# Peptides against a protein of PDB entry 3ESW: the designs that were tried, part 249

Target 1, 322 residues: chain A of PDB entry 3ESW
Amino acid sequence: NNIDFDSIAKMLLIKYKDFILSKFKKAAPVENIRFQNLVHTNQFAQGVLGQSQHLCTVYDNPSWHSIVLETLDLDLIYKNVDKEFAKDGHAEGENIYTDYLVKELLRYFKQDFFKWCNKPDCNHCGQNTSENMTPLGSQGPNGEESKFNCGTVEIYKCNRCGNITRFPRYNDPIKLLETRKGRCGEWCNLFTLILKSFGLDVRYVWNREDHVWCEYFSNFLNRWVHVDSCEQSFDQPYIYSINWNKKMSYCIAFGKDGVVDVSKRYILQNELPRDQIKEEDLKFLCQFITKRLRYSLNDDEIYQLACRDEQEQIELIRGKTQ

## One batch from the design tools (peptide; made by RFdiffusion4, then SolubleMPNN)

Design b2_p28_4_s2 (from b2_p28_4, 13 letters changed)
Fold by OpenDDE base, seed 3:
Structure b2_p28_4_s2 (fold): chain B 322 residues (1-322), chain A 28 residues (1-28)
Amino acid sequence: as target 1 above (322 residues)
Amino acid sequence: SFEEFLKNFFEKHIDKFPIYVPPSIKPR
């Protein structure tokens, strides 16, 4: 009897799909209880949940995407992308174009568009006066600053003129299109929105040790790619642990389709104690939030995302980008 | 994992699946 291996393979794939889909069914009462207990008893879990409620959805705003695209020099961006793609991109296929786009956006953002602000310039003395600024501390936003989702304002005094300059830490990325300055928070916030505005699949990565960056899903590389706007860095997840010798404990990625512990991608050495939550509870938390984010998706979308998740987990376990 | 699923599936159904399915069928 000729074994029909094709029929066996098809049946196996159906059973596997059913198995995967079964994991994304509505949470059982016991899972809901576990989730509620975890977020109410563990501060780190509460923090991850709070971040997910904002970061997973805030950038999926079509009105913001339009404003971004109207603000950027698209002619310059696409001219540069097309120029680089014409050199060597044709040999690699159509999907590599988005990698060239992200690389140009990194260049454009850092070199042409946004500025690092360790200290603000004096509002009275003008440009290149930050060296004269002394920090006085931080305070709450005023009435105008509060319009742009500002939680904290850093206060500086000019040593030359004695005037006070305010550096509001805006969380509204549309306001950042105007101010065009900040630190890693402002850089990552606006750059995440910029990438989303081009229709890209993007995650916001939070590191517990006071840094933030992006991940972009490359269709060419068929994986999540490290993207740091502050560093103009593409696919260099090692820069923190190796180049900076940074000590880190947690890196959590937040996207529209899920929350993922990506610590294994970035924490290559100098690992700090992971004592904020049990590993099993963190895994459960991320999976539970991810499951909730996917409740409205169809079976095919759920299955495709689950396959992508599995590939990422394999990558993270192997410690090698494939 | 898919590999673990395959292993468990074939172990449970060894009478129906005397050999492993080729890796080429893995969804990508």
Scores: peptide ipSAE 0.021, ipTM 0.450, DockQ to the pose 0.057
Fold by OpenDDE base, seed 1:
Structure b2_p28_4_s2 (fold): chain B 322 residues (1-322), chain A 28 residues (1-28)
Amino acid sequence: as target 1 above (322 residues)
Amino acid sequence: SFEEFLKNFFEKHIDKFPIYVPPSIKPR
């Protein structure tokens, strides 16, 4: 009997849609109890929840998007995108244009816009004096610095002139449009906002082992794509495990529509112990937060996002994200 | 589980199922 796979697929789509819609219904009392117990008893779970409360929503600010678009050299950006698209993009269709845009934004951000700051220059001696700076430690923000969501200020003394230079670690991405310098945290924070300002579907990826980056959902590739502003990297999830030989335990992606454990995309070797939470509890936590983020969506939106989620899970299981 | 069954089927026959494509903005 020739199995009519098309008929089976249609039946499975109906059953799958019903199943997904049932799964995304309002949380049952038992799920709420499990969630509350988990976040109260597990520090890692509490950390993930805390991050989700900020990272999943903070970048959905239309006022910030306007400020970003007014600050960037859009003429230069689109000139470069149009130039690259004109070479090869016409054969691939309109969806590839957004990939060219993200690649140009990576170039523009690293080469023209933002600066890596391991140590600040001396405020008194001027440019290219960071080699003369000695760290004295960290302190809380002053009254001016506190206006820009600054939790920590690194203090440096100039070995040449003896003056003190402050390096505030600002968390306000609008302030970063002015300062245009930082480390991986500031880079990823502002770059996430930049991508969001172009109406892109973006996630902030937190790595437990002191790095952060983005993911962008490519309509051309029909998948989540690794994006690291510090490295000017597009679709190179292997760079940490393979190129850097970095040891890692957890990579968690935070977006407006969900929280996802993306560790399998990035941890390809040298895996550290995943001992901070039970795997089943982490899966539950991410699903529960994702469910909450989708409470206001309609059935069709929920179904479409769930189909995308399942495709991502298949990619993560196969290890074939490239 | 039914979820696991569906995942396995989707993995095998992914080309037969729709893909979500979110809209993007070209802010010109």
Scores: peptide ipSAE 0.022, ipTM 0.511, DockQ to the pose 0.506
Fold by OpenDDE base, seed 2:
Structure b2_p28_4_s2 (fold): chain B 322 residues (1-322), chain A 28 residues (1-28)
Amino acid sequence: as target 1 above (322 residues)
Amino acid sequence: SFEEFLKNFFEKHIDKFPIYVPPSIKPR
């Protein structure tokens, strides 16, 4: 009997889909116990869970997306995107347009929209007075600042006029559309929302060593792409380890569809000890949270995302950006 | 049938097939 290899291949694909879907079913009681024990006994695991509860869902707010799109100079942005796309984009196909959009958003955000705030200007003396500011420490938010998800306010004294200037560290990205200033936290927070407002697949990447950035899923490149708003950087995951010579231990990506350890993408040298959690427990934690984030998805969505996950894992293991 | 045999075989041993399926390939 001639073996019908096409029939076998179809059957394999069906059974493979069923197998993949079985992994995303409701967690077994033993997995729930392991998860609960892990988050109750390991502070790093608890931190990852806490971040996932916020970062995986907070940016999926249609009202916020509307406010962002109403605030940005869309005419300027699309004019610049269209201009760059007209040069080379037509040869690469329509999917590259989104890469040009993200590159323009990086430019627009850094050059035209947002400001780095190492020290605030003096509220009394006006613009370009940050050199006169002395840090006095940090305190809790006042009643007004508390309305905008503010955990900490940095306090500065002006050496010229003696007045106090407050620099609230707002976590409300809508407030950041007004203030238009901050450090890596504020930059990444608002820029993540901006990218989400264009309907893009975006992850927030937390680095344990006090930096944060984004990843964007490029349909053109068919992979997650490093995006740093502070650096106006697109697809340069090496900048931290190589260019900055930064020492790092953990990079965790938080998106609506999953939590992923992306440390292998960014930690290319000067790796710090990964002593906060066992590697097996971190892998389990990320997978468990990812399963929970996908509980409402249909079988086709789950399968598509699982295929994407496997591609990313292959990329991370091989160290080859395709 | 041979098809039923293969089906049962793959069902029993699916965990042993490290298959990578690209997103462009969907089961029919």
Scores: peptide ipSAE 0.020, ipTM 0.445, DockQ to the pose 0.061
Fold by OpenDDE base, seed 4:
Structure b2_p28_4_s2 (fold): chain B 322 residues (1-322), chain A 28 residues (1-28)
Amino acid sequence: as target 1 above (322 residues)
Amino acid sequence: SFEEFLKNFFEKHIDKFPIYVPPSIKPR
């Protein structure tokens, strides 16, 4: 059979690459109009856009990465990583090392570094006094708190000493390196920055039903991996739907290279109505924002990311984590 | 066969289906 398969293969690859790259061309005027109309008319779309403007870029700060690396006990972290890596019989240089690093960072962050804060400790009585704290409500930040991107401050009164303790909800992750306490928002915020500081490709996942977590791209697993710092969870996307029996409608991942609806990864049962936006409009929105985020990338970078995206979409459709 | 062609194609051009490998920094 005189079929020059190599020629066909080369032609197919060229045409495929051209096709993929064509999707990332400058948005047509009609697409811009559609986008503008969507974000102006749909509150959910506006919210996704607003989040993308912050979450997709805020963690790509080299100065912050340096501060993080200077703050963490890197000796302890790498000691533990090396120990577990060696224990499992892996050779040095294997791509799986990064997975061990992320797992140790999860351990270190939860066990050694950061604290869950249902209620703050009393500033006067000291550590482990949160049981004595009564919530009085929330207020705006004071002049000092406002320096650290604080939107709200929860106010607590100590039942023992009567003093007021403020729990600022800081959005500045560098401030969180100092405070070392918070809820899912603070945990995810700082942990996202920590992962980024190790040069990892990380996304911030927002769930509409008041939870947030991370994903990182595992080179070993060749996919996005669920990472929840609050739960010390690695590659357990099912924990919310199955273990928690959480009802959810939307999970949106925000990264430097794109915005992706990852709901299918996490919403395995108890799906709430997805009535905030038309599915086609959400797909369009995420693609449009992603396209903008990739605008400065070269054709090879675009192609590589597009191939990754395609693999992820296949994974999400199949419901199988590879 | 077309299937064998496709298999060989993907194997031969696996590098063209990029696996993104994010850099991992090991600061020491």
Scores: peptide ipSAE 0.018, ipTM 0.412, DockQ to the pose 0.237; fails the geometry check

Design b2_p28_4_s3 (from b2_p28_4, 14 letters changed)
Fold by OpenDDE base, seed 4:
Structure b2_p28_4_s3 (fold): chain B 322 residues (1-322), chain A 28 residues (1-28)
Amino acid sequence: as target 1 above (322 residues)
Amino acid sequence: SFEEFLKEFFEKNIDKLPIYVPPSIKPR
């Protein structure tokens, strides 16, 4: 009897799919206990959970997407994307268009839309007066600032006129569409929302060593792509470790479909001790949160995401993005 | 061999077959 290898292959694929899907079933009681114990006993785990509760869901707001799209110069953006795509994009198919879009959004955001704010300009002296500003410290938000999810306000005194300028650290990305200034936190927050507003698959990457950036899932490259709005950087995960010589311990990506330790993508040298949590516990934590985020998805969606996850893990292990 | 068939099958369908790679497996 000729072994029908094609039939066996199909059966194996089905059984493998079932096996993968079985991993995404509701957590066993033992896993729930482990998760609860981990979050209650490990501060880093608690922090990751807390961030996931916000970052994994906050950007999935259709009303915010509409406001973003109404605020951006879409005509300029698409004109520039179309212009660049017309040069060389046609040969690579339609999927590359989104890469051109993200690159233009990086350009537009940094050059035309948003401003870096090391120190605010003096409210009295006007533009380009930040050099005259002395930090006095930080305060809690006032009643107006509190409306826009402000946890901290940096206070500056002008050395020239003596007036006080407040720099509220807004976490409301809609307020950032108005203020159009900030540091890496504000940049990444608003830029993450911008990318989401175009229907893109985006993760917010938190680095323990006080930096944040995005990842975009490129359908053309079929992988997660490093995106830093502050640096106008696309697919340059090495910039922190190599160019900045930054020492880092953890990079955690937060998206609607999961939480992933992406440290291996970005920490290429000068690795700091990863002593905040056991590696196995961090892996368990990320998987557990990811599993919860996917509970409402159908089997095909779960399977496709699982395939993507494993491809990413292979990439991270092999260092293919280097 | 069936083993070669499986290898080729997995290589051809790797995009459809999430293969769990334990973190401890450094590619040789």
Scores: peptide ipSAE 0.024, ipTM 0.490, DockQ to the pose 0.098; fails the geometry check
Fold by OpenDDE base, seed 3:
Structure b2_p28_4_s3 (fold): chain B 322 residues (1-322), chain A 28 residues (1-28)
Amino acid sequence: as target 1 above (322 residues)
Amino acid sequence: SFEEFLKEFFEKNIDKLPIYVPPSIKPR
């Protein structure tokens, strides 16, 4: 009897799919208890949960996407993308077009659209007066600033005119379309929304050591790609650990379909102690939140995402960002 | 992981499974 190896292989794949899907069923009571205990007893876990409740869903707003697309110079963007794609992209296939789009959005955002604000310009003296600004501290938002999800306002005094200038740290990305300035938080917040507005699969990456960036899922590269709007950086996850010699402990990615510890992608050297949570508890936490985010998805969507997750985990273990 | 699944699957079904699964069958 010739063993039908093809039939056996098909059966194996079916069983594997069933096995994967079984992991994404409703959480057992014991898992819920473990989760609740973890987030109530561990401050880091509570922080990750809190961030996930916002970052995993806030950018999936069609109204915001429309406002973004109406605000950007789409004609310029697509003209530049088409120009670069016409040079080299045709040889690599249609899926590479999105990589060119993200690269152009990085260029456009940094060079044409948004500005880094270490210190604000004096509201009275005008442009290029930030050198004259002395920090006085931070305070809560006023009534107007509070309309735009502002938690903190940095206060500066002009050494030339003596006037006070406020730099509100807005968390409303629509307000950032108007202000066109900020630090890594504002840059990443608005840029994440911009990428989402083009229908891209995007994650917000939080680093415990006070930096934030994005990841974009490239269909061409078939992986998550590092994207830093502040640096106009595409696929350079090494820049923090190697180029900056930055010490880091945790990098957590937040997306609509999951929460993932991506520390292994970015922490290549100078690793700080990972003492905020047990590794097994962090893994459990991320998996549990991810499972909850996928409860409304169908079996095929769950399976495809699970395959993607596994590929990412293999990538992270092997250190193959190439 | 797929590797863990494969290991368990093969251990449980060694009498019924091929020794080699062709790479073409990997879900891409």
Scores: peptide ipSAE 0.024, ipTM 0.476, DockQ to the pose 0.059
Fold by OpenDDE base, seed 1:
Structure b2_p28_4_s3 (fold): chain B 322 residues (1-322), chain A 28 residues (1-28)
Amino acid sequence: as target 1 above (322 residues)
Amino acid sequence: SFEEFLKEFFEKNIDKLPIYVPPSIKPR
């Protein structure tokens, strides 16, 4: 009996697709109960859920994308991308162009557009006066600052003139296009929006130990790529654990299509205790939120994303991000 | 994972498959 291996392979592929799609069906009552219990009983889970409700959707705003594209020097950006692509890109195909674009956006953002702000300059004394600024603490936003989703305002006194300077920590990325300064939070917030405005697949990565960055899905590399606007870094996930010797416990990526624990990509040494939630519960939580984010997608979209997810999980297990 | 799927698939259908399934793929 000639075993038709081709027919068996086709059958296996069909059954595998059906299996994958079955995981993305509407949550069973038992899953809903588990989810509700988890977010009500575990503070870390509640935090992840809260972050997902904002970070997974806030950047999918066409009006914001238009404002970003109108604000950036697109002529300069594309000129530089075209220049770099002309050197080596033609040999690698069209998909590499987007990698050059992201690299140029990193350069442009750090070198030409945005500024790091440990302390503000004195509003009275002018530029390069931050050394004279003493922190007095933080307070709530005033009526003007509150218009731009400001949660807190850092207050500084100038040692030279004695005047008070306010440094509002704006969460509105459109306001950041105007202020063009901040710390890792403001940098990552606006840079995430910038990448999204170019139609890229982007995730916001939250690290519990007070840092944030992005991931971009490279069609050329066919994987998620580490992107840190503060560091002008592309595909260097090791910089935190190795270069900074940073101790970390959790890195969670938030995107329009899912929430993923990406800790294994970034925590290479000096791992802190992962004691905020059970590993099984975190896995369940991320999968449950991801499932909800994909409820409106068709079967082909779900399957393609699930295949991407599986490849990422294999990468994370093997530690082959290099 | 695909590997887990294959293991389960072979476990459920081993009697219907016209192929020998190695013990490494058979559920222990």
Scores: peptide ipSAE 0.026, ipTM 0.480, DockQ to the pose 0.030
Fold by OpenDDE base, seed 2:
Structure b2_p28_4_s3 (fold): chain B 322 residues (1-322), chain A 28 residues (1-28)
Amino acid sequence: as target 1 above (322 residues)
Amino acid sequence: SFEEFLKEFFEKNIDKLPIYVPPSIKPR
C-alpha cells in the first residue's frame, strides 16, 4: 500500500490547526488558578506580567504613530533606503526593502536624531558641559515632569556654576521626540515606537541585567531579528554575550501578540543562574500571557501566529542565528 | 503525547507550514 504521505500531511495539518485553536480557547479554571498563584507568589512573574500590561499594548497607538511620522525626516530616510535598495535590493526581492528601512532607521536614529546621555549638559552653562556635572542622586518628578510618565529624575550639580540640572527619566515616548536624549531605556522605548509607526511587527526585549533592545520580524529573513538602537545593530544577537562578555540570566520579549523567553538567542555564554522562577513556570507564564493577548484574534490569525511561534522555538533550539 | 507527535512532525515539515507575514505600512 503506497502510503500517501501528502494526504497524511494534509490531515495532520488540519488536526494541528484544530489542536492549536483548542489551546488558544479561554483558559481552563486550573490554568487561571496556576497563573494567579504564580503572579502572587513570584516577584519575577509579577514583574513580567506588569511589563506585559504596558509593553505589549502601549505602542499600538495610531495617534502616536502619526506624531512620529510627522517628526522624522521621512524624505531623508526614504532617500537613503531607496539608495541602498537600488544597489542590492532588487536581486533579493521586494521584502528586503523593510530590512533596509530598519537599518536606515537605526542609522538615522543614532546619527541624526537621538543622543546618548550619561550626564546632562548644564542648563545654565550650555552645550558640552556634562563633564562638569556631579550626580547628587535621584528624586521624584515635579508637576511638569509628571505629565510625561516620569518615575525618576536624576539630579546633577554643575561644578562650574553651581546650578542644578534635572535629568528626568521620561517613559512617554512622545516626550522623547522632544528631548531626544537618554540611555538604553529611552533609546529602546522611542525606537520601538518608531518601528511600530511604520507598521512593523516589533517586540521590546527586556534583559534582567540592565539592558533593553528590540526585535523586528523580518519578512525577508522570515524570523525575528535583533535590533539595538543604542548600538546601531541589526541581526547581531551575539554582541552582548560575546562582544561585551556580558553575563545574563533572562531576556524576555514583549510584543502585541505575545511574550516570549528569548534568552537562548542572546545568552550564548556566561549564563547567570536562572533562579528567579522555575523554568516550567516561566514557560507557563509566557504562554498564558500570550494566550490572553490573542483572545480577540480570529482562528486564522491564531494559527498563523502559532506557526510563527513554532518556527521561532525551532530556531532558538537549533541555534540557527549563530 | 499528541502534542509531542505533532511537534516532531512539524519540526520535520517546517517548510510546509504557513508563514505569518506581519503587515507593513511603509508610510511615505
Scores: peptide ipSAE 0.028, ipTM 0.533, DockQ to the pose 0.548

